# Designs tried in a protein design run: peptides against a protein of PDB entry 6GMG. Part 298

Target 1, 331 residues: chain A of PDB entry 6GMG
Amino acid sequence: DSDDRVTPPAEPLDRMPDPYRPSYGRAETVVNNYIRKWQQVYSHRDGRKQQMTEEQREWLSYGCVGVTWVNSGQYPTNRLAFASFDEDRFKNELKNGRPRSGETRAEFEGRVAKESFDEEKGFQRAREVASVMNRALENAHDESAYLDNLKKELANGNDALRNEDARSPFYSALRNTPSFKERNGGNHDPSRMKAVIYSKHFWSGQDRSSSADKRKYGDPDAFRPAPGTGLVDMSRDRNIPRSPTSPGEGFVNFDYGWFGAQTEADADKTVWTHGNHYHAPNGSLGAMHVYESKFRNWSEGYSDFDRGAYVITFIPKSWNTAPDKVKQGWP

## One batch from the design tools (peptide; made by RFdiffusion4, then SolubleMPNN)

Design b2_p23_7_s3 (from b2_p23_7, 14 letters changed)
Fold by OpenDDE base, seed 5:
Parts: sequence; structure tokens; C-alpha cells
Structure b2_p23_7_s3 (fold): chain B 331 residues (1-331), chain A 23 residues (1-23)
Amino acid sequence: as target 1 above (331 residues)
Amino acid sequence: SSQVERDLETYYQSQLAVLASLS
């Protein structure tokens, strides 16, 4: 259990990482070695390498969420989430398709819903919005200026997000970012911040008041993006895992992958960093491993999850945790 | 920290862990 979790020890600032190993199309290494890479590549504040602090190492030790946590600077809140859902495909398949042999109706509907999400389009939508936000941030020196710029950008693009309420996570995300308010972070200056992206995989069937079938096979209507905006209401995501469909079966509640702010235009060439489990070198789970996966490896997900959301948050531009280019593995 | 731990309570048996063990 979580009591077995250990904070990885500090690594010398100048310690170079050992080579990563290939693992099913992704680059893999033990968490301690990732810390070494992180210090060499991602640790820079105002261009200066930093040793990963004890606090950061502790965050990282929590596993998949730890990678996003240490690089974003905060525990994920997942408020500003995007996805893409093909409503026509969903309706058509429900109407004209049929359950597979041995597949229940509920299982069929859950699967069809899952397959109606387009991970690539969801990711692209998040990137599009992040780009708009970055333009709005660029020369804004207070939040009011940022919001005005954002509204203008959206109006120029005829983006449906322009109609969002002022209380929407879309408009409140920046002010709710701790690093924005920090003196050594944004210092309340939007132009010192940039939008970054991470992804969360989770289960749709989390409503305990719903049918057992939805909890087992998914809720086809849950966590769909709003038309036009692509926004997903994440308020009902309480990290509840998929319910077992057979005795002894168990599922994980979520997975997180860090993208940051890569500029690679080809989604398939983008790199996603994630962890397998919390660090327990002396426990049954063993040491935490960190994976750097291409988009196809990340977006594939697992049967534990039927939703993928792409979330926007913000970090100070002075941080190098979200560089323009991410190189997979080492060297 | 307690909230974080609760959120991660079910993350003990990830498929990624299984894949790593097979590598």
C-alpha cells in the first residue's frame, strides 16, 4: 500500500543519466535515473540547472501523477479539460451496430462510446486552445489584459469558447494557478506564464447511483465534450476505478501523461512522460519506472479507462519543464 | 497529502507495472 512509498534520494546535480532502455516502443528508466535526466534537461530555472528538491522528489514518487505533478508544479486539478467525441459515429453505431458474441448490450454501448472519442482530435483541440491562450498571455501584464486579449482572440477565430461564462475553468484557470501568484513565478504577470498540456485517462462509470452495468462497462453519456468548445466537465471525476466484471479482477483509477508545450506539429511524434506506480523499492511493487512514450503508445491507454482528457494548465516561462522539444530516452 | 494518497489508493496494480515486469 501507500505506506511502502519511499522518496527517491537526491541525485548529484551533475550526474548524467544512464541510457534508457526500449520497452514496447517507448523509452523506460528507473525513477532515480529520470531524476538525473530531469536535472540535466528540465530543471532549469531562468536558464540555470537545479537539483530536484526533496519536495519535488516526493511528488514524483507518487507514480504516474508524480511526473505531471513535478513538471506542472501542482497536483493536477483537471479543471480545464478537452476531448473530441464523434456524435454521429456514436449514434450510427448504436443504431446499426450489434453486440459482439458474448458481449452484453451495456458492454456494447460502453465500447461504442469509448471508440467514438478521438484522442488525436482531443489533443489537437487542447493544443489549439493553448496556442490561443499563449497569444493572449504574451503581452498581458495583468489578468484583465489577459482576459481581454483572450476574448478578442476567440472572437477573431469565431471560437465557441468566447461564449463561456466568466466563472468557467477556461477563464479562471490562470488565476487559480499557484505559480502564477508566486513572486518567483508569474508574480501576477500573465506574460511570464505559458500554457502547458497533460493528459488523464480515467473511467466514465463513476456514478455510484447509476446501474452496475455502467460502472462495469462505462457510462456512454458521461464526460463528453461540449459541442463547439470541446470542454469536458470533470466535476464528477472522483478517481473511482472501473468496477470488476469478474471475481478477482481489479482496475486502476487513473493514468497521467505529461506533454508540456512541445512544438512538434505531428502528433504522432510528440513525447509523453508518465510513471507506472509509486516508488516502493523495498515493497512488492518495486521501484518506480518512468516512461517516455510516443503519442500512439500513450493514447492507446488501457482497459482500465474509457476516457482520455487533455488538460491545460500554466507554468512560468522561466521553468524548463515544458520545452519546445522533448527528446525521447537517453542519450 | 492524505487526499493525494486517497486519490492514488487504487493505483497499486497498474498495467504499466505488469508490462515493466515483462520487459
Scores: peptide ipSAE 0.079, ipTM 0.748, DockQ to the pose 0.357
Fold by OpenDDE base, seed 1:
Structure b2_p23_7_s3 (fold): chain B 331 residues (1-331), chain A 23 residues (1-23)
Amino acid sequence: as target 1 above (331 residues)
Amino acid sequence: SSQVERDLETYYQSQLAVLASLS
């Protein structure tokens, strides 16, 4: 079915978007219209509007990951991921809670684990870390200066991240960002970069050597954040979907949502941009649609997923793909 | 890339994507 994917055509640089439509508390539009909005609002390089390139349109056409891809400038690697897990809640519910009618023990444990993750606290942790990184970037003109600043900031805050290994994704994330090395990007100058955030929803039960119950109902022990740091080891995420619990049932392997670098203090008022599926205007799935959702709508996720991670990456400050304020919909 | 396409294969076949398109 991947052969049905089509790259959206180019839109004139000055073409204004059509109005978005409400969709269950979200703002929704077709992908071509999002390209129009993107060119008017997010395309700016050094303050100048840019037409979305063929390459960028191709990235966007891949669906839910496409929005994150085009705005971050790279396919998500998900190496620097954060979450929050309430261990006390988990233990208490396992001990004192009861399975629902018809719910198996494995299903109960998987559900309790899912419910023990706090999406808001996970998001807040990522924002906190991004803020620290941005302070470290501000006056650093080489990577060494950035790393020194980062360590100082962490020490001042008594943050457990100060104990991470130098090879940790936390310290290596900047140097591993392609746009940092680009002449028209960071040009190896940390002060030209800023931290941004996106989110990934995925399934915990991906281990093929584990029990069928874990693959169907979740692995309660998988993809938990490390105590103190909030870091999630994403190395075992292989984009494997939830296993069917009944014949004919199928699940999606992941979902991605773009936040960027919004400064809105109220998490519930932040806007998350994501897509529904790959662009197939002549296929059974139809045209790709883009959604701008509030945090509540995004963080609710789907039954396909029992984990949510908030990931930090970097973009050049000269890009306007991650503005301080994002307006939902159009106009 | 071929890797990207492989990663997205299950997403392309998802009923969730179909339902989202109808909303």
Scores: peptide ipSAE 0.081, ipTM 0.752, DockQ to the pose 0.381
Fold by OpenDDE base, seed 2:
Structure b2_p23_7_s3 (fold): chain B 331 residues (1-331), chain A 23 residues (1-23)
Amino acid sequence: as target 1 above (331 residues)
Amino acid sequence: SSQVERDLETYYQSQLAVLASLS
């Protein structure tokens, strides 16, 4: 019950974190200890450490989405999302493959679709686009200049995104970012902003007008990236979890992982920060925990989800929530 | 906050439980 959620108390600005503990290849700690780390490492505004505000602590307390929320500065809108899907593999497997023993046709198709997504390629596409955007931002002092730069960059790379509509999430993402408009943020100056990345895991079978089988085993046609651009239409993601296939079975509706703007070229060495559930220290769920996972651990996901999207948003360069290098755990 | 609360209320199982099942 969400009524058990509690906002973590404030931590002294200079309090150092306790050591994280390893957990399934991840570094794990309780939420209050993450706040301590956050204040030491990620809280900086214009080079100065900041105590996490009550509002930020409240955002964080919502669990799996909380880490992305506090670090991006806004609740995820997921509008500018990328993925990679191997259409040929999908078609070939459906044609030449067969269901496993005990596997229904719908389950087979859902599994094949899930396996046809390439998380690493999806992540790399998002990084590629973020890099293009950052180049376009660098010397642009108004939105018009940013958009012109962006189009030029895309043309130089012969990127299909150059053909997107002016109202597309790709071109409108910056102007729709609250921190871009804030006086102490971007102040309407694109050159004061940078692109950052987070990831969302979710279920494809969310259409209630579709078959029960799709809701149980996945919708093979849902949330595929557009050819050429890699853009995923996220408009139908309503945070509906997978339907149970047996009595008593339950699933989580989503997971969020924060990447930011790490410059590590090897995807396998990148660190993803995420939470388990809302903070309920006196409730049945218990205290919220924060995980720092390598890409392998993050991208593997859970059976609760059959889609992974990599989303681009923007933060002010003055924030240190997305540093070039992220260290897993503490110390 | 209402949107966030609605999103979280759709959970059938906590993420903690999911993680535990992977052990």
Scores: peptide ipSAE 0.078, ipTM 0.751, DockQ to the pose 0.353; fails the geometry check
Fold by OpenDDE base, seed 4:
Formats: sequence, structure tokens, C-alpha cells
Structure b2_p23_7_s3 (fold): chain B 331 residues (1-331), chain A 23 residues (1-23)
Amino acid sequence: as target 1 above (331 residues)
Amino acid sequence: SSQVERDLETYYQSQLAVLASLS
């Protein structure tokens, strides 16, 4: 019940954060303290620090998605998503493997499918594509030029994305970004924008018309990346959580992690920012906490989810919500 | 928006929150 959600109060622009707390290899802090850090580090527009607005604080208060929301400037649409799936591994394990003791066939197949996704390769694919997009953006002053550049880049790399339809999320993502059209954002100039990445964890068994087993243990065939491109069709992601396997059991519907545009080549050293739940300081859940996690900690996910996608969107280069370097915690 | 609220209705607590409460 989101009725207990509260918008965090404003923080003075010059207020410095308190130290973050280490937690299972992560850096953790309460949401108000993250706002302080955000204002000092990520709030810059055209090089000037900004106080987080009431609207931004309200977005942030929604939890993990709020972190991505405030930093991307848009509620996630998740349309341009990438993953990596080892089909050979999947087929081999299904053929030669066997259910664990007490594991049903459906549970076995769901688990094998989950384990056949490679988070690191999925992330790498997204980074590769983001780099191509950034090259295409760099000298493009209108959308037509951007698209032409993008096609040329893809052709040079013999990338299967070159065969995508013009209306696909891949080619339409920029024009569908609100900040691209804003006067103080992209102002319809692609060269003023840059590609950024966030990640979403979610459940595969969301089809209400499918078997109960798929809803409980996962749909092995759902949300697989297309061969060659790595694109995941996210059209059927309706934020439906995993079905309970026992009475009283409940699962969370999604998790979001913000990466941005870090240039760290070692995936294991990249920092992912996310939240635990919506801000409810007067409710049973308590205050929202924000975590800055290494890739290993983020990519592990939870039993609530059996799919991970790495999503590309765009922000103005004038924003500092996606810096080249992200430092974990404070100080 | 109402859509955002509907999308977030089932998101209340992650497993990370549980772990954090134990530390």
C-alpha cells in the first residue's frame, strides 16, 4: 500500500552528507542523506549545483525506481532493453540435467532458464550499444543525422541492430525522450544528449493466461533476448510479481539500479545506485534507504526475480546525474 | 500519475531491505 508514502523534505543546497554505512559490500544511507549527496555531486546543470526540487524528491520517494527516475529525469519506460542468454547451456542443462530433490519439473526449468542468463554479458552488450549511440550523437545536430550516423556505425561493425525497424525502440528511443525536446535539455539537438544505462530486475511469469507453474516458478521462454541484437521485448512486462508458492508468501514486482555513463572498464568496479522501498517514515516500512552497490552485488538480484535487463535511455550532457566516475558512499 | 502508482503498488520492500534490517 503506497498510501504511507511521504515526500522527503528539502535539504539545504550546501548541506554536506553524513557518512554512508557499509552494508554487505554496499554503501547505504537514508534517503534524506542521499539527497544531500545528490545535490553535492549529481545535481549540476551546466556546471551549477541545484537543490533537488519537490517534484524530484517525490519521484525519489517511490523507492528503487525513484533513484532511476530522478537521475534519468523520466519514469522508466524500459523499451530499449538488452540481455544475454546462453541457449546452448539452457538446452544442454534441460537435456542432461535433473531436478534437485523436491524440485518440480517446472521449478527446474525455471531455474535453469534463470541461470542461463549472463548478467555480465548483458551489461557489456548495453555498454557496447551505448557507445555506438554516443558516437552517433556526437556530431549530429538533428535526428536525421543521428539516425544516419547510427546506421553507419552499425554497418561498420556488422551489428544486427542495423536491421531493426525505424519504429523500433532502438531507433525511436531518442525522439521519445522528453529531455531531448526540452529547451534547456537537448533542444532537439542529438549532440547535446548522451546515452545512459540502468538495470531492471523482474519476473518472467507474468502471463495471467499461462499455467500456474509458470507464474510460480518462471516462464523459461519469456523475455529472452533476440539473437544477434540482444534486444529484449519488454512489451509484456506489466510489473506483475512472482506468484506465491505457499500461503502468505509475497514477492516484490521489480528492482531498478542506476548505472548512468560510468567509463570504468572493469564491470566489477562499476557502481549501481538503488533503493529498498518507498519512503514511509511514519509507516511500518520506515524511511527509504539508498544503496550504492558494486556490480557483483547488484547483478546477484533476488529470488523475487528471474530476469534482468540493461536498459538504455538518454539524458542531456549538461546534467551530472551520469558522471564518468562514481564514487561509492561518502566521504 | 495514476499509472505510476499502479505500477508501484506491489513494490513495498525488497530483500535488500530485510538484509539491511539485520545488519
Scores: peptide ipSAE 0.064, ipTM 0.742, DockQ to the pose 0.332

Design b2_p23_7_s4 (from b2_p23_7, 14 letters changed)
Fold by OpenDDE base, seed 5:
Structure b2_p23_7_s4 (fold): chain B 331 residues (1-331), chain A 23 residues (1-23)
Amino acid sequence: as target 1 above (331 residues)
Amino acid sequence: SEEVKQELETYYQTQRDVLASLS
């Protein structure tokens, strides 16, 4: 259990990583070795390598969310999330499809909804928006300038996001980023920040007031992106896992994958970094492992989850936690 | 924060590594 969680020890700044273990298109290593890689590759602040701090190591020790946490600099709030949902496919399949043998109606509807999401298109939308935001951040030295630039960019592209309320997470995301306000971060200068992306997998059937079937098999209507914008209302995501469908069955509450700001145009070649569980080297779960997966491996997810969101946040440009190119594994 | 930590500890968290290897 969580009582077994241990913060990984500090690694010497100049210690090189051991080779990662390749496994089915992924690269895997123990958390301590990831810290070594992180210090060599991602730790740089203003071009200077940094030892991962105790606080950062503690964040990392929490597992999959820890990887995103340490690289983004904050616990994920997931407020600015994007997805892609094919409404026509969903309606058509519900109308003309039928449950598989042994599949309940609720299970069928949940599955159809899950399959109606397109992870790649969701990711592409997030990248598109991040690109717009990055352009708006350029040469903007206060938040007002950033917002004006953003609105202008959206108008030029005829993007539906231009119609979002000023209080929307879309417009408030930057000001609500702690590192934006930090003296050694953005220092309230948007031009010092850049948009980055991570992904969260989670369960749709989290409403405790809904039917048991929805909690077991998914809520087909939950966490759909708004048409035109692709925005997902994440307010109902409370990290509640899927309900067991059979005795002894259990599901985990979420998974997080870090993408950052890779410039690779081919989604299939992008690298996603994630962890398996909290670090418990002396416990039943064992040491935490970190995975660097290609998009295909990441986006497939698990049966624990029927939603994938791609979230935009911001980090200082001085950080190297989101480089243009991520190399899978080591060396 | 302690609240965040408590939230993280509320539910069991692990990746389905075996399933990932089969996909």
Scores: peptide ipSAE 0.025, ipTM 0.715, DockQ to the pose 0.225
Fold by OpenDDE base, seed 1:
Structure b2_p23_7_s4 (fold): chain B 331 residues (1-331), chain A 23 residues (1-23)
Amino acid sequence: as target 1 above (331 residues)
Amino acid sequence: SEEVKQELETYYQTQRDVLASLS
């Protein structure tokens, strides 16, 4: 029960973490030990390491979303989300494929839709856009300069995002970032900010007015990216979990994975940081654990989810929560 | 925010079984 959630205690600033536990390509540790690593590696502001504050520890205690929350500095809004969907594959599989033994038509269509999303291409699109944004940020000292640079970059690349409305989350994302406006953050200077990426796994069948089959097996038409831009309308994501298909079955509402701003060109070698559940050391769920997973491990997801989105937000360059290189585990 | 905290606390959560999910 959520009432069992506890905020992890403070860790001494200079306390070194214990070794992580390797597990099937992942590195795993308890949340308290992650705080120790975070303070040594990711906590730096203007080159000076910081103790994780009580507020940050409270954010972290919420589980998978807490990892993204503490590193991005804000609760995920998911407004600027990207994915890749193979429409031709989807149509071909529906036409030429058939349900597996014991699989219903609705289950088949939901599965085919899920499999028609390409996580690697979705991630690559987000990285591409983040790179464009970073180029637009680097010499811009006000928002107007940033927007002008962004439009020029998009025009040069003939990117479909150039046709987005000025009110689109794509153009408004920076101004809507709290840390951009903070005196010790961006201080309204775009050149002090950088684009970062996290990922959300969630369920497509969230519409309560739709069929039970869509809620159980997925809505094949929901949360598809727009052609050309790759933008996903996340407005209907209300963190509603998959409906059970059998008595006693239950599903988790979402999963979040933090990537940041790694420069590793090979997607398979990138590291994604995520948590299992809220911290309940005295409850039935137990202590929260943090995982550092390679892209393959992260992108596999769980049966709880049939959608993956890659979201862009911004953090101050003075933060070290999104370094160029992330090392898996400890030491 | 307090509103976000309340929202999160109302959602169903369970412990991940990494072994089962990767097998």
Scores: peptide ipSAE 0.031, ipTM 0.746, DockQ to the pose 0.223
Fold by OpenDDE base, seed 2:
Structure b2_p23_7_s4 (fold): chain B 331 residues (1-331), chain A 23 residues (1-23)
Amino acid sequence: as target 1 above (331 residues)
Amino acid sequence: SEEVKQELETYYQTQRDVLASLS
């Protein structure tokens, strides 16, 4: 029960983390120890370490979303999301493939759709767009200048995003970022902001008006990226988990992974930070754990989810929650 | 916000066992 959630206590600013535990290519630690690492590595504002505030600790305590929440500075809105889907592969497999033994048609279609997404290409698309945005931000001192720069960059690259509406999540994302408007944040100066990336895993079969089969095995047509842009319409994502296929089976509603603004060119070497569940040290779930995973481990996901989106948001450059290099674990 | 907190608390969470999932 979510009523068992507890806000982790404050950690002294100068307390060093205990070593992380390696686990199948991941680095794992309890949430309190992550707070210690966060204060040493990611807490810096204008180059000065900060103790994680009670509010930030409360955000973090919500589990997998908490890591993204505390590092991005806002609850994920997921409006600017990217993915890659191989339509030709999907159509071909549906036409020429067949269900496995014991697999229903709906289960087959759901599986084929899931397998038609390319996580690496989706991530690469988000990184590409974030790079374009960062170039547009660099010398822009008002939103108008940012938007003009952005359009120019997109035109130079012949990117389909140049045709998006001015009110689309792509163009409105910066102005809708609270930290952009804050005096101690962007102060309405785009050049003080940078684009960052996080990922969300979720279930496609969330439409309650659809068939039970889609809710159990996935909706093959849901949450596909738009051709050319790679944008995913996330408006129908209501954090509804996969429906059970057998008695006693249950699924988690979502997973979030924080990437930030790492500059590592090899996707397989990038580090993704995420949590397992809300912090309930005195409850049945126990203490929250934080994982730092390589891309392979993150992108693999779980059977709970059949979609992965890579989302762009913005943070002030003065924050150190999205450094160029992220080290897995501790020390 | 309080609204966000309420939203999050309406969703059930299960124990995520990374070891079991990857084995």
Scores: peptide ipSAE 0.028, ipTM 0.724, DockQ to the pose 0.231
Fold by OpenDDE base, seed 3:
Structure b2_p23_7_s4 (fold): chain B 331 residues (1-331), chain A 23 residues (1-23)
Amino acid sequence: as target 1 above (331 residues)
Amino acid sequence: SEEVKQELETYYQTQRDVLASLS
């Protein structure tokens, strides 16, 4: 039960982290130690280290979403999400493929759909869009200027996003970012903000009115990106986990991974920060652990999920929660 | 917000073992 969640205690500002534990391409540590690292590396506001506040520690304590929450400064809304889906592969595999031994037709179709998503291309699309947004932000001192710049950039690239409605998540994302409006944040100045990326893993079969098979094995048609834009309609994501396929089986509702604004061109070398569960040091789940994973490790996901989306949001440039380079682990 | 907390509590996470998932 979530009642055993505990907010990690404050860590002294100058306390250095203990070494992370390397494991299969990941670096792992307990949440308290991540707080120490965060304070040393990511806490800076306008160049000054900050102790993680009680509020931030409470956000963090909620698990994987907490990592994204504390670094983005807001609870994820997931409105501006991107993915890549190979429709031809999907159709061809359905036509020419067959279920594995012991695999039902529904399970086969769900698996084929999952495998038809390209995580790397989805991530690349998000990075592309984030870059466009950052160019639009850099010399814009009001929202109108930002939007004009954005439309111009999209037109120059013949990007289908230029056709999105003005009220779409794509164009409204900045104005809907709390830190953009904060005096010590963006102060309504787009040039003080930068685009950042996080990823969400979730289950496609969330429609309670659909078949049990879709809830158990996935909905092949759900949460596909729109052609041209790559936008995923996340409105139907209600954090509903996969339905059990066997007695005693249970699945997690979601996973979040924080990327930020790393400039590493090789996707495989990018670092993704995520947590395993809410912090319950005195409960059955135990202490929360934080993982810093390479893209391959992150994008593999779990059987709990058959969708991955890459989401764009914004943070003030004065924050250091999304540095150009992220070093995996400690030291 | 309290609404967010309630949402998170309603759909709280179970323990994950990343080592098991990678093996």
Scores: peptide ipSAE 0.029, ipTM 0.736, DockQ to the pose 0.259

